Peptides against a protein of PDB entry 7Q4I. Designs and how they scored, part 238

Target 1, 281 residues: chain A of PDB entry 7Q4I
Amino acid sequence: HENSTIAERLYSEVRVLCWIMTNPSNHQKKARHVKRTWGKRCNKLIFMSSAKDDELDAVALPVGEGRNNLWGKTKEAYKYIYEHHINDADWFLKADDDTYTIVENMRYMLYPYSPETPVYFGCKFKPYVKQGYMSGGAGYVLSREAVRRFVVEALPNPKLCKSDNSGAEDVEIGKCLQNVNVLAGDSRDSNGRGRFFPFVPEHHLIPSHTDKKFWYWQYIFYKTDEGLDCCSDNAISFHYVSPNQMYVLDYLIYHLRPYGIINTPDALPNKLAVGELMPEI

## One batch from the design tools (peptide; made by RFdiffusion4, then SolubleMPNN)

Design b2_p30_5_s1 (from b2_p30_5, 21 letters changed)
Fold by OpenDDE base, seed 3:
Structure b2_p30_5_s1 (fold): chain B 281 residues (1-281), chain A 30 residues (1-30)
Amino acid sequence: as target 1 above (281 residues)
Amino acid sequence: SLTLLALRRFSELYREEAKALDEFYLNSGL
C-alpha cells in the first residue's frame, strides 16, 4: 500500500492540462500509449492533431501535417485551449507523443508559483531569445496567465508573434512569450539539477559519453554537470521515448520499489506571490 | 534515486534508437 496523500493534494491544487502534439498516423502507434501511461496522471489530457479521434480524445486543429507546420499547430492548440479549457487547469503542458512526463514531479516544481504569474518552464535554451526559450522536445508548461497573454496579446499581433506557420516551434513561441513579458522560469531543483530533458539522458548520465562540442552544451541556458549530478531526483520529462519505453518507465517509476526503503517527501515550499519567482541558484 | 536508476536503464537499453532519433531531430531543423 502506498501513501499518496501529498500527491493527491497536489493533483487538486496544481491542476495540469496536458496537450500532446501528434498526427493521425501516430494516433494508434504513439499517442494511445501516452494516454495509457503518464497522460492518465494529468488533470486533463488532450491530443492535438489534424484529425479527430474520439477514442483517443484527439482534436482536429485547422492545420496541415508535417514538421514545417509545428508552429502553426502550437498556435492553434493554445487557441483551442484558451477557448475551451482555460479554466480547467492552472498549468498547461505541451508534450510530444514520444515525451514521457512524471506529472507529480512537475506539480511539485509548480506548487509555489501562482498560475496568475506570467511564467513558463521547461528545458531552457539560450540561443535566439534573450531570456531563453524552452526546448520543444522536453515539453514546456505555461501558467494560465502565460496562456492568456500568448493567445490574447501575442498571437493577434504579427509584430509580437510570427504569423507564418514556418520556423522552429519552440523558438517562435519563446519569442512571442518574451514579447508579452512571460518569464522564462528556472526549472532546476534546489541543487541546480535539471528536470526537463529534450532527449534521453544517456549523454548526461554517462560521464564522457558525449563530446563537449555536442550542440546541447552550447544551447543549454544553465550550466549543468555530467553524470548523476546532471539530473534532479525529481526529474519531470524525457524525449524520444518509444511506446514500449513508456511502459517500462511507468513500471520503474510507479511500480518497482526496493523493499524496505521508505521515502519521506520533502516539505512543500511556501507559495510565492503573484509575479514572484524562486531565487536564482 | 529511483528515477535516475530508471533513466540509466532506459539509456542503456535504448541508446541506439535514441541516438538515431536525436540525429533525425537535428537534421530536421527543429
Scores: peptide ipSAE 0.021, ipTM 0.599, DockQ to the pose 0.449
Fold by OpenDDE base, seed 2:
Structure b2_p30_5_s1 (fold): chain B 281 residues (1-281), chain A 30 residues (1-30)
Amino acid sequence: as target 1 above (281 residues)
Amino acid sequence: SLTLLALRRFSELYREEAKALDEFYLNSGL
């Protein structure tokens, strides 16, 4: 028997709509496994594709497939969300069909923030965008106000937001959001450890996994360590997670327990006013 | 945390796959 009272409270108070970027070829191979694992813990789960799938709950967006259409898909996905679902949640997570997310940890991070604050969170990268942008693969979460500004203020203006569908989707949305004063938040915990990760756990948890010249070290916005100190105890996401690994992670996080060890959650922070951010770490 | 330690141990099963995916990401230009 587990006590999930706080998690249940946050499920109600910090409502998250998760939209998964996928394509028709991955509906069965990848997306269905998201639905069967971490996606079931979202308040609303939608798969954004180019073809409808009623079993998956996939939406056919008016876009083509391929890596060069990801930006177009992101724009159409948020337009769809704004039109149909803007009041169904407080926060709106973009994830890939090979991203794994611990939704409870995301709710914990988001709890103090107002959804009317123009802010978004993820794994922040420093190039191309002055305030930084969030890595696409790690997943990123927009407040309701951020979605509104993106769809209503940014997208209709070619000077604020790229009108064509080409480009790196995470960079392009980052530019758009900056141009409408949506803040790139700091997702690190109180110890300065990251919560969103653009790679599998092993890449981050194993010291010296990559050369120090690896691009990631030049892209990461905040200083990060390797090993167990790389990652928050309340980590939120990992990328490049295979379908099989999703089930392994689900087992490890939600089922496997060391007998006799009880985790007591920290107290929730005070809620912030609209427009207020957590203090710098 | 105990969870992170467990993840570290079990992630070894996917090491080769993870490396291949990382390489793919690097080569994608995105």
Scores: peptide ipSAE 0.018, ipTM 0.508, DockQ to the pose 0.531
Fold by OpenDDE base, seed 1:
Structure b2_p30_5_s1 (fold): chain B 281 residues (1-281), chain A 30 residues (1-30)
Amino acid sequence: as target 1 above (281 residues)
Amino acid sequence: SLTLLALRRFSELYREEAKALDEFYLNSGL
């Protein structure tokens, strides 16, 4: 039998709304598989699209489709969340329809933080934004206060936030958030290992590319390595995960157990005051 | 995302993987 007491506690105390970036052509191909795997572990799950789908729980945002409209879709998604769902959760995760997320590990990371702290987490990149920004593909999570500041303070001001819908979505939101003093948090574990990953597990776990000219090494905000030391034992997300891989990951993470090995969870840290962050590692 | 754009433009190693994934999604019966 499984003991889920602490996970149940965190489910109640660290409420997460997950919104998934998708489009009508991916409702059946990708989004449904998110809903059937890791998405079911969110406190609330919403698919942001250009067409409504009642079975999927997809919202039709007033935006066009295509990669050039991702920033527009992100703005409209958070406007929608603020208007309809700001009190439904404490934290608000953006993920793609090919991102896999271990929600329990995210709750563990978020537990000490106040939702009223203006902060967001993800895979931090260093270019273009002074404090850094979070990779769009790895997924990123905003506190309730961060969402409020983004929607109420940043979006209405063209000097603070890009008004048109073009540009790199993750960079643009990063700029907007910085301009309203939302902090780019450190998502690494106590050993300095990453938790949000912009690639599949295999690409991080298996050493394959040591060339320092590879863009990833130039973009990553914190030093990282390949191999088993790359990733936290409490990793949160991976990107470019196929529908089939999502079911495999669900099986491996939540069902498959080595007989006779019992993992004892680490003690929960003390809660932080509003505006307080964990020390950088 | 910038990550996806960077993947396609600056990574030879992962460009092929990204293409394979796109092809998978287009051709998959899932």
Scores: peptide ipSAE 0.017, ipTM 0.509, DockQ to the pose 0.051
Fold by OpenDDE base, seed 5:
Structure b2_p30_5_s1 (fold): chain B 281 residues (1-281), chain A 30 residues (1-30)
Amino acid sequence: as target 1 above (281 residues)
Amino acid sequence: SLTLLALRRFSELYREEAKALDEFYLNSGL
């Protein structure tokens, strides 16, 4: 027996549309496994591709395939969302077809924030964008207002948002969002631990797994540790998760239980006013 | 957390794959 009352409440109150970046070659190889695992916990799940797939619920965006088109695909994806789905959710998550997301933990993080606050969350990196930008691989989530500003105010203005489709997708959207005063939020928990991770769990959980000179330590906006202190107990995402790992993670997170241990959730914080962020930690 | 410990144990099985993907990321300019 499981008590999911709070999770069910948050499912209703913190509505999340998840759009998955994919391509036709990965519909069966990767994307379908997202749909069969964590994607089913989104309020709305859409796969953004260059080809339609009715079984997957994939949308054919008017973009070409290839790494040089990722920025173009992101722009078209959010245009599509704004046109068709802006009222279907409060928050809009971008994830890759090899990203795993614990949606309940994301809802918990987002709960105090107003969807009308121009804010987005993810794994914040410090280079290139003054306020920082969210790493594409870890996935990032925009408020409804952030999506509106991105699509309506930023995208149509070449001075605010890059009009061509080239460039690093996560950096470019970060620039655009900054230019329309969408805030790069702090996704860390109350202990200062990260929630969005651009690598697989092992790369974060194992101390000294990477060289201290590894680029990640230079890019991360907030100081972070390795080992068990690397990550929030309410971690949200991991990247480079294979299809097999997705099923393993689903089992470990949602099925495997240590007998006799009862987890009592923390109380929900008070909701913030529009435009208000959580205090610094 | 207990979940993180469990994740660690299973993630070790995919160490080689994870390293390859990270190397790919660094080299691909993504």
Scores: peptide ipSAE 0.021, ipTM 0.652, DockQ to the pose 0.490

Design b2_p30_5_s2 (from b2_p30_5, 21 letters changed)
Fold by OpenDDE base, seed 1:
Structure b2_p30_5_s2 (fold): chain B 281 residues (1-281), chain A 30 residues (1-30)
Amino acid sequence: as target 1 above (281 residues)
Amino acid sequence: SLTRLALLRFSELYREEAESQRELYEKSGL
């Protein structure tokens, strides 16, 4: 019998709406597997598409499909969320239909923060945006206030936010959020280990295999360790996860246990005031 | 952790995708 008391508490106190970027061709191939695995642990799960699917809970956004429309899709998704769901959650996660997320670990990270603090979290990259931006592939989570500022203040102003649908969606939202003073938070754990991963390359996970020429090292905002110390024990997300791998991860994370070893959770930190951030590590 | 061990098993998949991600950023017209 597993003790899930603290996880249940966080489920209630740190409400997360997850929206999944998908398309009609991936409803059955990918999106349904998100719904059947980690997506069921969100307080609310919505699939953002170009076609409605009542079985999947997919919304048809007024945008075209393709990589050149991802920014447009992100804008419309958050507009939809603000109009219909802004009070349904405290935090709003964007993920792809091949992203896997440990929602409990995300709630743990978010617990001390007020949803009225204009902040968002993810895998922070340093290029193009002064404060950094969150990698789209790793998924990123906005506070309720961040969503409000994005939709109400940034999107309507072409000087603050790109009006056309072209460009890298993660960079563009990063620019918009910076322009309305939404802070790019630090997602690292107390040991300085990352929690959001756009991918986990072998040369990063295995010591002494790091290629410094790999573009990722030029993009990461924070320095990361090599090997197993690269990643938090409370990691939140991974990208490029196949449907089969989602079920494997679900099994390994939530079911498989070494006999005789009991994991005791760390104590929750004190809550922060509105506008207050955790100290940089 | 079991999560990190699982990721090590999947690391081969991430190599190809890392290259794809790089190409996306290079071609994004930023």
Scores: peptide ipSAE 0.020, ipTM 0.604, DockQ to the pose 0.268; fails the geometry check
Fold by OpenDDE base, seed 5:
Structure b2_p30_5_s2 (fold): chain B 281 residues (1-281), chain A 30 residues (1-30)
Amino acid sequence: as target 1 above (281 residues)
Amino acid sequence: SLTRLALLRFSELYREEAESQRELYEKSGL
């Protein structure tokens, strides 16, 4: 009974390919549950693994498993996407198999941007990369042009992009993207609230969960509030979400409704020109 | 918003699990 007209429009106009970082041991334990929950709202969903799984739609990338191979897997994943799927979507989301994403909110954020704008979004961190980089755990989304630049311009050049497969994947891709002038966008909403989160909702919503000495506060690019003001009403992603939590989130977000409350979506913003970003907050 | 309410309820329901995941995160060095 919901009016999903605008969501359907955005599904068509803001096409998102979601690729999920996973491994064979997590195909059934984690990845399957992504597919059964938020992943079904992507225009295209691919699981990037080291083993093929036709039931899951998992791709076997030519990389080993383990944390030391995540950068290698990311490079191969985007190479695979560029080769096979670059025209299947406008935006390309990386997420982990324990990331939960509200894809509609991501489409809303992305709507004004041209996919030909070299930009990517996520939870921006400030260290290591001058313009910042997007936290891997929160998930990050590249425009089609960003993917093109990454794969075609950055990856083939060892001076622009690390050739080895070791290193923090989010930092390394951030370096590569900066080197090809892909902009690290601001994913905050109009109220300055974050949308991509590298932790579960509780870690952000509940004050005092983190010590002031917690590394996160030194890493976050934009100042963020704690508590209820931490997060956008149109939040996009959370990390460290268990399979069970994914189903709960799906229920709460897409099924549970308070009787008598009608949510009216905000008007869509104007489209931006190629290369144009939203004004800074 | 509904999303915000959902997040609040989710946080309440899974506090223990969230804490556990946080501990795992901290131990993992990420």
Scores: peptide ipSAE 0.020, ipTM 0.607, DockQ to the pose 0.630; fails the geometry check
Fold by OpenDDE base, seed 2:
Structure b2_p30_5_s2 (fold): chain B 281 residues (1-281), chain A 30 residues (1-30)
Amino acid sequence: as target 1 above (281 residues)
Amino acid sequence: SLTRLALLRFSELYREEAESQRELYEKSGL
């Protein structure tokens, strides 16, 4: 027996469109498994590809494949979303076909924010962009207003947004969003623990294995604690998750229960006004 | 939490991918 009343409420009040970055070679190998696991918990799920797949609900974007085209694919994906789906959700998540997302935890984080606030969330990195940018692999979520500003204000202006399709996808969108005053939000929980992870933070969980020279420590925007305090109990995303691991995670998170332990959710915070952010912690 | 337990169990599997990601960042000049 489960009590999912709050989760059901948030499903209705915090609508999330998830778009998955994929390619035709990964439709069956990876993307299908996203659809069969965490993707089913999105309000809307779309796979952005270079080829159409009706079974997968994949859209063929007018872009080539390869890492050098990821920025182009992201631009076209959000253009497509804005044109066809901007009113289908309040928040718009980009994830890879090897990203796993606990959508309920994301809704919890997003609940106080207005979709009309120009803000986006993810794993914030500090280089290249003054306010920071969100790691592409961890997934990042834009408010409806952020999508509007990106597509309508940033993309058409080469001075604000790179017109070429080359470049690091996550850095380039970060630059564009900053240039139209979309705020890079703080996705940490009330204890200052991270929620979006561009990989499994093994070094955080096991301090004895921490390499201080690891690039991640130079990229992270916020200082993180080591050990069990590295990661939120309400973590949202992980990257480099294989299809098999997605099913295991689904089992562990949604099915496996320690007998006799009951989790009582914290009370929801008050909703913020348009343009208001949660206080920094 | 169950999430952290899952992370601990799969941490070794993600190590290689994390290293690959590092190499990509280094090669890209980022």
Scores: peptide ipSAE 0.019, ipTM 0.626, DockQ to the pose 0.343; fails the geometry check
Fold by OpenDDE base, seed 4:
Structure b2_p30_5_s2 (fold): chain B 281 residues (1-281), chain A 30 residues (1-30)
Amino acid sequence: as target 1 above (281 residues)
Amino acid sequence: SLTRLALLRFSELYREEAESQRELYEKSGL
């Protein structure tokens, strides 16, 4: 008898299409479990693959498999979305088949923004792209306008967007988006805590879990703390989540409740004008 | 928040599985 009125409102007002990066070998091993857990909370869920799977709702994109083709798959995925689904949602999330996403928290973050604002969010990394780019593994979400600019303005122009399918997928889309003035947003909460994470919770939540020389600390765009202060109370995503862990997370987040504790949602922020961003913290 | 506590508990309980998944991912080059 939990009150989900606000979540239901946001489900309607902040429509999210989630597309999952997968491949035929992972349809049953990984992707299916996304569909059975957090993916069911998306307004629309599509699995982007190289082979069709009607049970999974997987689309066969005209690309090869392998690490060197991930960029190609991303380009084709967004082309597909633009052609078939651009009006089916307001926001368009890319996630891997081992990414776990708390979609309600993402809707909360996105609520003030217009989908006509050219912006995208995720775990921002600083190298290679001046404004930064969003980590592929943590998942990243584009506004409808961002998708439009990417597909219509960036992709057709080799000077703006790499035509070859090689390269780091997240870096390449980041370059393309920057070149068409899609802003790399700040996904941190009002306390400056991150929401998108390219690792499992423990890698962030446990102090000194990672080596200080670990590449992540050189890549992260915003300085972050370790331990309990690492992560927003409204965290959105984690990466390297196994299928079994997805079910555990679903249980812990959506079902398990301590008796006598009732969550009170924060008030929604004011909506922003088109092109306006929340102040950086 | 309850979510944070849940995530923390998850991390503690499933550390080995989390590490295993990470290692597999790193080895795959993906």
Scores: peptide ipSAE 0.042, ipTM 0.665, DockQ to the pose 0.466

Design b2_p30_5_s3 (from b2_p30_5, 22 letters changed)
Fold by OpenDDE base, seed 1:
Structure b2_p30_5_s3 (fold): chain B 281 residues (1-281), chain A 30 residues (1-30)
Amino acid sequence: as target 1 above (281 residues)
Amino acid sequence: SLLLEALRRFSELYREEAESLRPLYEKSGY
């Protein structure tokens, strides 16, 4: 027996459209496993590709494949979402086909915010963009208003948003969003612990003698600790998760339970006004 | 928390796979 009443409430009140960045070679290898695991907990799930796949529910975007086209694919994906799905959800998550997401924890983080607030969340990096930008691999989530501003205000203006399809997609969308006053939110919990992670759980949870010169420490916007204190009890995402690992994570998170241990969820916070953010920690 | 414990167990189970991916992280330049 499991009590999912509050999760069911949040499923209805915090509607999330998840779009997955993929390609035709990964439809069966990776994307299908997202659909069979965490992707089924999204209110709407769409796979953005260069080829249609009716079994996967993949959309063929008018872009080429390759790392140099990721920015182009991101632009076309959000154009497609705005045209066809802008009212189907309140929040719009981008994830890779090797990202694992605990959607319930994301809904919990998003609950106090209005979807009309121009804001987006993820693992915030500090270089290249003054307010920071969200790591592409960890996944990032835009409010409905953020999507509107991106597609309607930023994309049509080459002074606000890069017209070329080259560049790091996460940096480029970060620049565009900043230029239309979409705020880079703080996704940390009340204890200052991160929720979106650009690596597998082990690399965050286990203190590695990571060279202080490792790029991650220079890129992370907020100071973070290693070990069990690295991560929120309500962590949202991990990257570089293999298909097999997704099934294991689904089992461990949603099925395996220690007998006699019952967790009671914290009370939901008060809802914020449009344009209001949670206080910084 | 149950989530963190699950993640810990997962990390232990797939340690070898995670370590094999480490060079990819260093090259990602994100």
Scores: peptide ipSAE 0.020, ipTM 0.638, DockQ to the pose 0.814
Fold by OpenDDE base, seed 3:
Structure b2_p30_5_s3 (fold): chain B 281 residues (1-281), chain A 30 residues (1-30)
Amino acid sequence: as target 1 above (281 residues)
Amino acid sequence: SLLLEALRRFSELYREEAESLRPLYEKSGY
């Protein structure tokens, strides 16, 4: 009984490959639940692990496990995508196995952009990288051209991209992408509200409990409003979402509807030329 | 929105997790 015409159009025109960072110990505990919820709305869904799992569609990357190998996994994941799947999608999302993503909202954000524009989106942080970098936990999405530049131009050059597997994954890819002129886009909506969240910003949602000393406020690239205005009505991602919470979110977003309220989607914006970005707010 | 209301309910859990991340960023040495 729902009108999904625009969502179906965007599914076809804004193709998204989602790759999920996981490990063998989390295949059943976490990754499976991504596959059963929001991951099914990706055009292509791949789980990047150290072990193959045919039920999950997990790929065994040639990397070790542990937090110190996350950068290594990211490099190998995008190499794998470039080799096998670069033409299967227009946009390439990295998410964790405890990230929840509203893929339709991401397609809406991406719609005006050309996949040949070297750009990527996520929750932009300001430290360590001049143009900023996207928080790993919130998930980040690269254009096809961004993936090409990362894999073909950045990764082979130790001066442009860190060759060892140590370091913060999100910072390191941010450095690499900057070095090949991939732009760190602005993922905020037209009201300046955030769309990618590395966690639920409690301090924004509960103004009375706002702690300005919280590290997040020092890391965020863009100033955000407090309270309900912190978050876009078209929010894209949340991190630290348990399997149970994924099912709850899936139900609330896609199944629960208030009777008698007709949702009319906003008109799609005009498409941008290759290399063109939306004006910053 | 229903999403924001759901997030409010989970905010307590996220707060504890967010606080636990602070040492990881400080130790990164970048």
Scores: peptide ipSAE 0.020, ipTM 0.631, DockQ to the pose 0.275
Fold by OpenDDE base, seed 2:
Structure b2_p30_5_s3 (fold): chain B 281 residues (1-281), chain A 30 residues (1-30)
Amino acid sequence: as target 1 above (281 residues)
Amino acid sequence: SLLLEALRRFSELYREEAESLRPLYEKSGY
């Protein structure tokens, strides 16, 4: 018998709305499989698209499709969330339709933080934004206050947030959030290991003879080790995960157990005050 | 941890597919 008492508690106390960036061509090919795997562990799951799909629970945003419209879609998605769902959750995760997320691990990371703290988490990159920004592919999670500031304070002001729909989605939201004093949090665990990953597990876990010139090493905000020390035991997300891989990950993470091994979860940390962050490692 | 073991197993199962995606990561830059 599996003991999920703490996970159930966190499900109730750390409510997460997951919105999935998708498009009509991917509703059946990709998004449906998110809904059937990790997305079912969100407190609320919404697919943000350009076309409505009642079977998927997809919302038609007033945006075009293509990479050049991703920033526009993100702005409209958060506007929609703020208008309809701001009280349905404490935290608001953006993920792609090929991102896999271990939601329980995200709740664990978020537990000490107040949703009224203006903060967001993800895989932090260092270019373009002074405090850093979170990689779009790895997924990023905003506190309720961060969403409020983004939608109410940043978006209406062209000096704070780009009105044009062009640009790199993750960079642009990062700029906007910085301009309204939303903090780019540190998502690393107590050992300094990352939790959000912009690539598939293999690319992070296996020491690649990757050329030190690979852009990723220049982009990462925090220095991380390669190999088994790359990733937290409580990793949260991976990107470029195919639909088939999502089902395999679901099986491996939630169903497959080595006989005789029982994991005891670490004690929950103390909750932080509003505006307080965990100490930097 | 069980998670790391799961991820390791996953990586082993999809090694060939993951390797095929590397050029795409380098090209996309994001």
Scores: peptide ipSAE 0.116, ipTM 0.745, DockQ to the pose 0.743
Fold by OpenDDE base, seed 5:
Structure b2_p30_5_s3 (fold): chain B 281 residues (1-281), chain A 30 residues (1-30)
Amino acid sequence: as target 1 above (281 residues)
Amino acid sequence: SLLLEALRRFSELYREEAESLRPLYEKSGY
């Protein structure tokens, strides 16, 4: 039988609230499948929508639907979290209803960090925000302190945070977070491999298909290796995952095991002090 | 790892979306 002792420990010590960006049309089509797969591994799972759905645990935020309202939805989502759930978790993950997340790998990455450290993680992009921002599609995770600063310090101040609901949600939250000194962390593993992916980069996974004109290479904050070395063995998320793919991934990651192979987890790193980050690679 | 293998298998499914969405998103005023 599988030994999950460390995973269980991390489940308790690195509590993650996952909020899923969705809409009423996707409650059954997409969001439900998140709930039935990786979402069940969150300590708390909430679906942020424009309509309430008690079966899904969806919240009706006071925003319209459509891409032009994503920033508004993100602001309201974090306001809701802060008001109702800030103490229910240590870390707060935003994901889309077509994002797949290996929550255990995220907990592993987050373990050394204090939730009182103003930091957030994801796939860091370099444009628009000096310190970078986290790609919305890959999902991004805020510390409790980051959420507090975002909601309490940034959102109420139009000079720090965009007051209207338009704009790219990931860029806008990135600006807001920077303005309140929330650090854009480095989510790469010890080998410098990425953990959050806004997509599965075929051009990156297949060296022969590398196109430097691809927008991703202009956006990515950190240099990544080509091929399979691009991606951490402890990858956390990837985007544009269909419901069917979620179940396949769930099976492959959590159920399918080669007989006779036992994975030994790496030792947990030392915990960092409040405000301390892992050394840059 | 199984994860990387899964990613490899699904990579083609992401290609069109990866190439198109961000630029379109930006053109929409972001």
Scores: peptide ipSAE 0.027, ipTM 0.702, DockQ to the pose 0.296; fails the geometry check

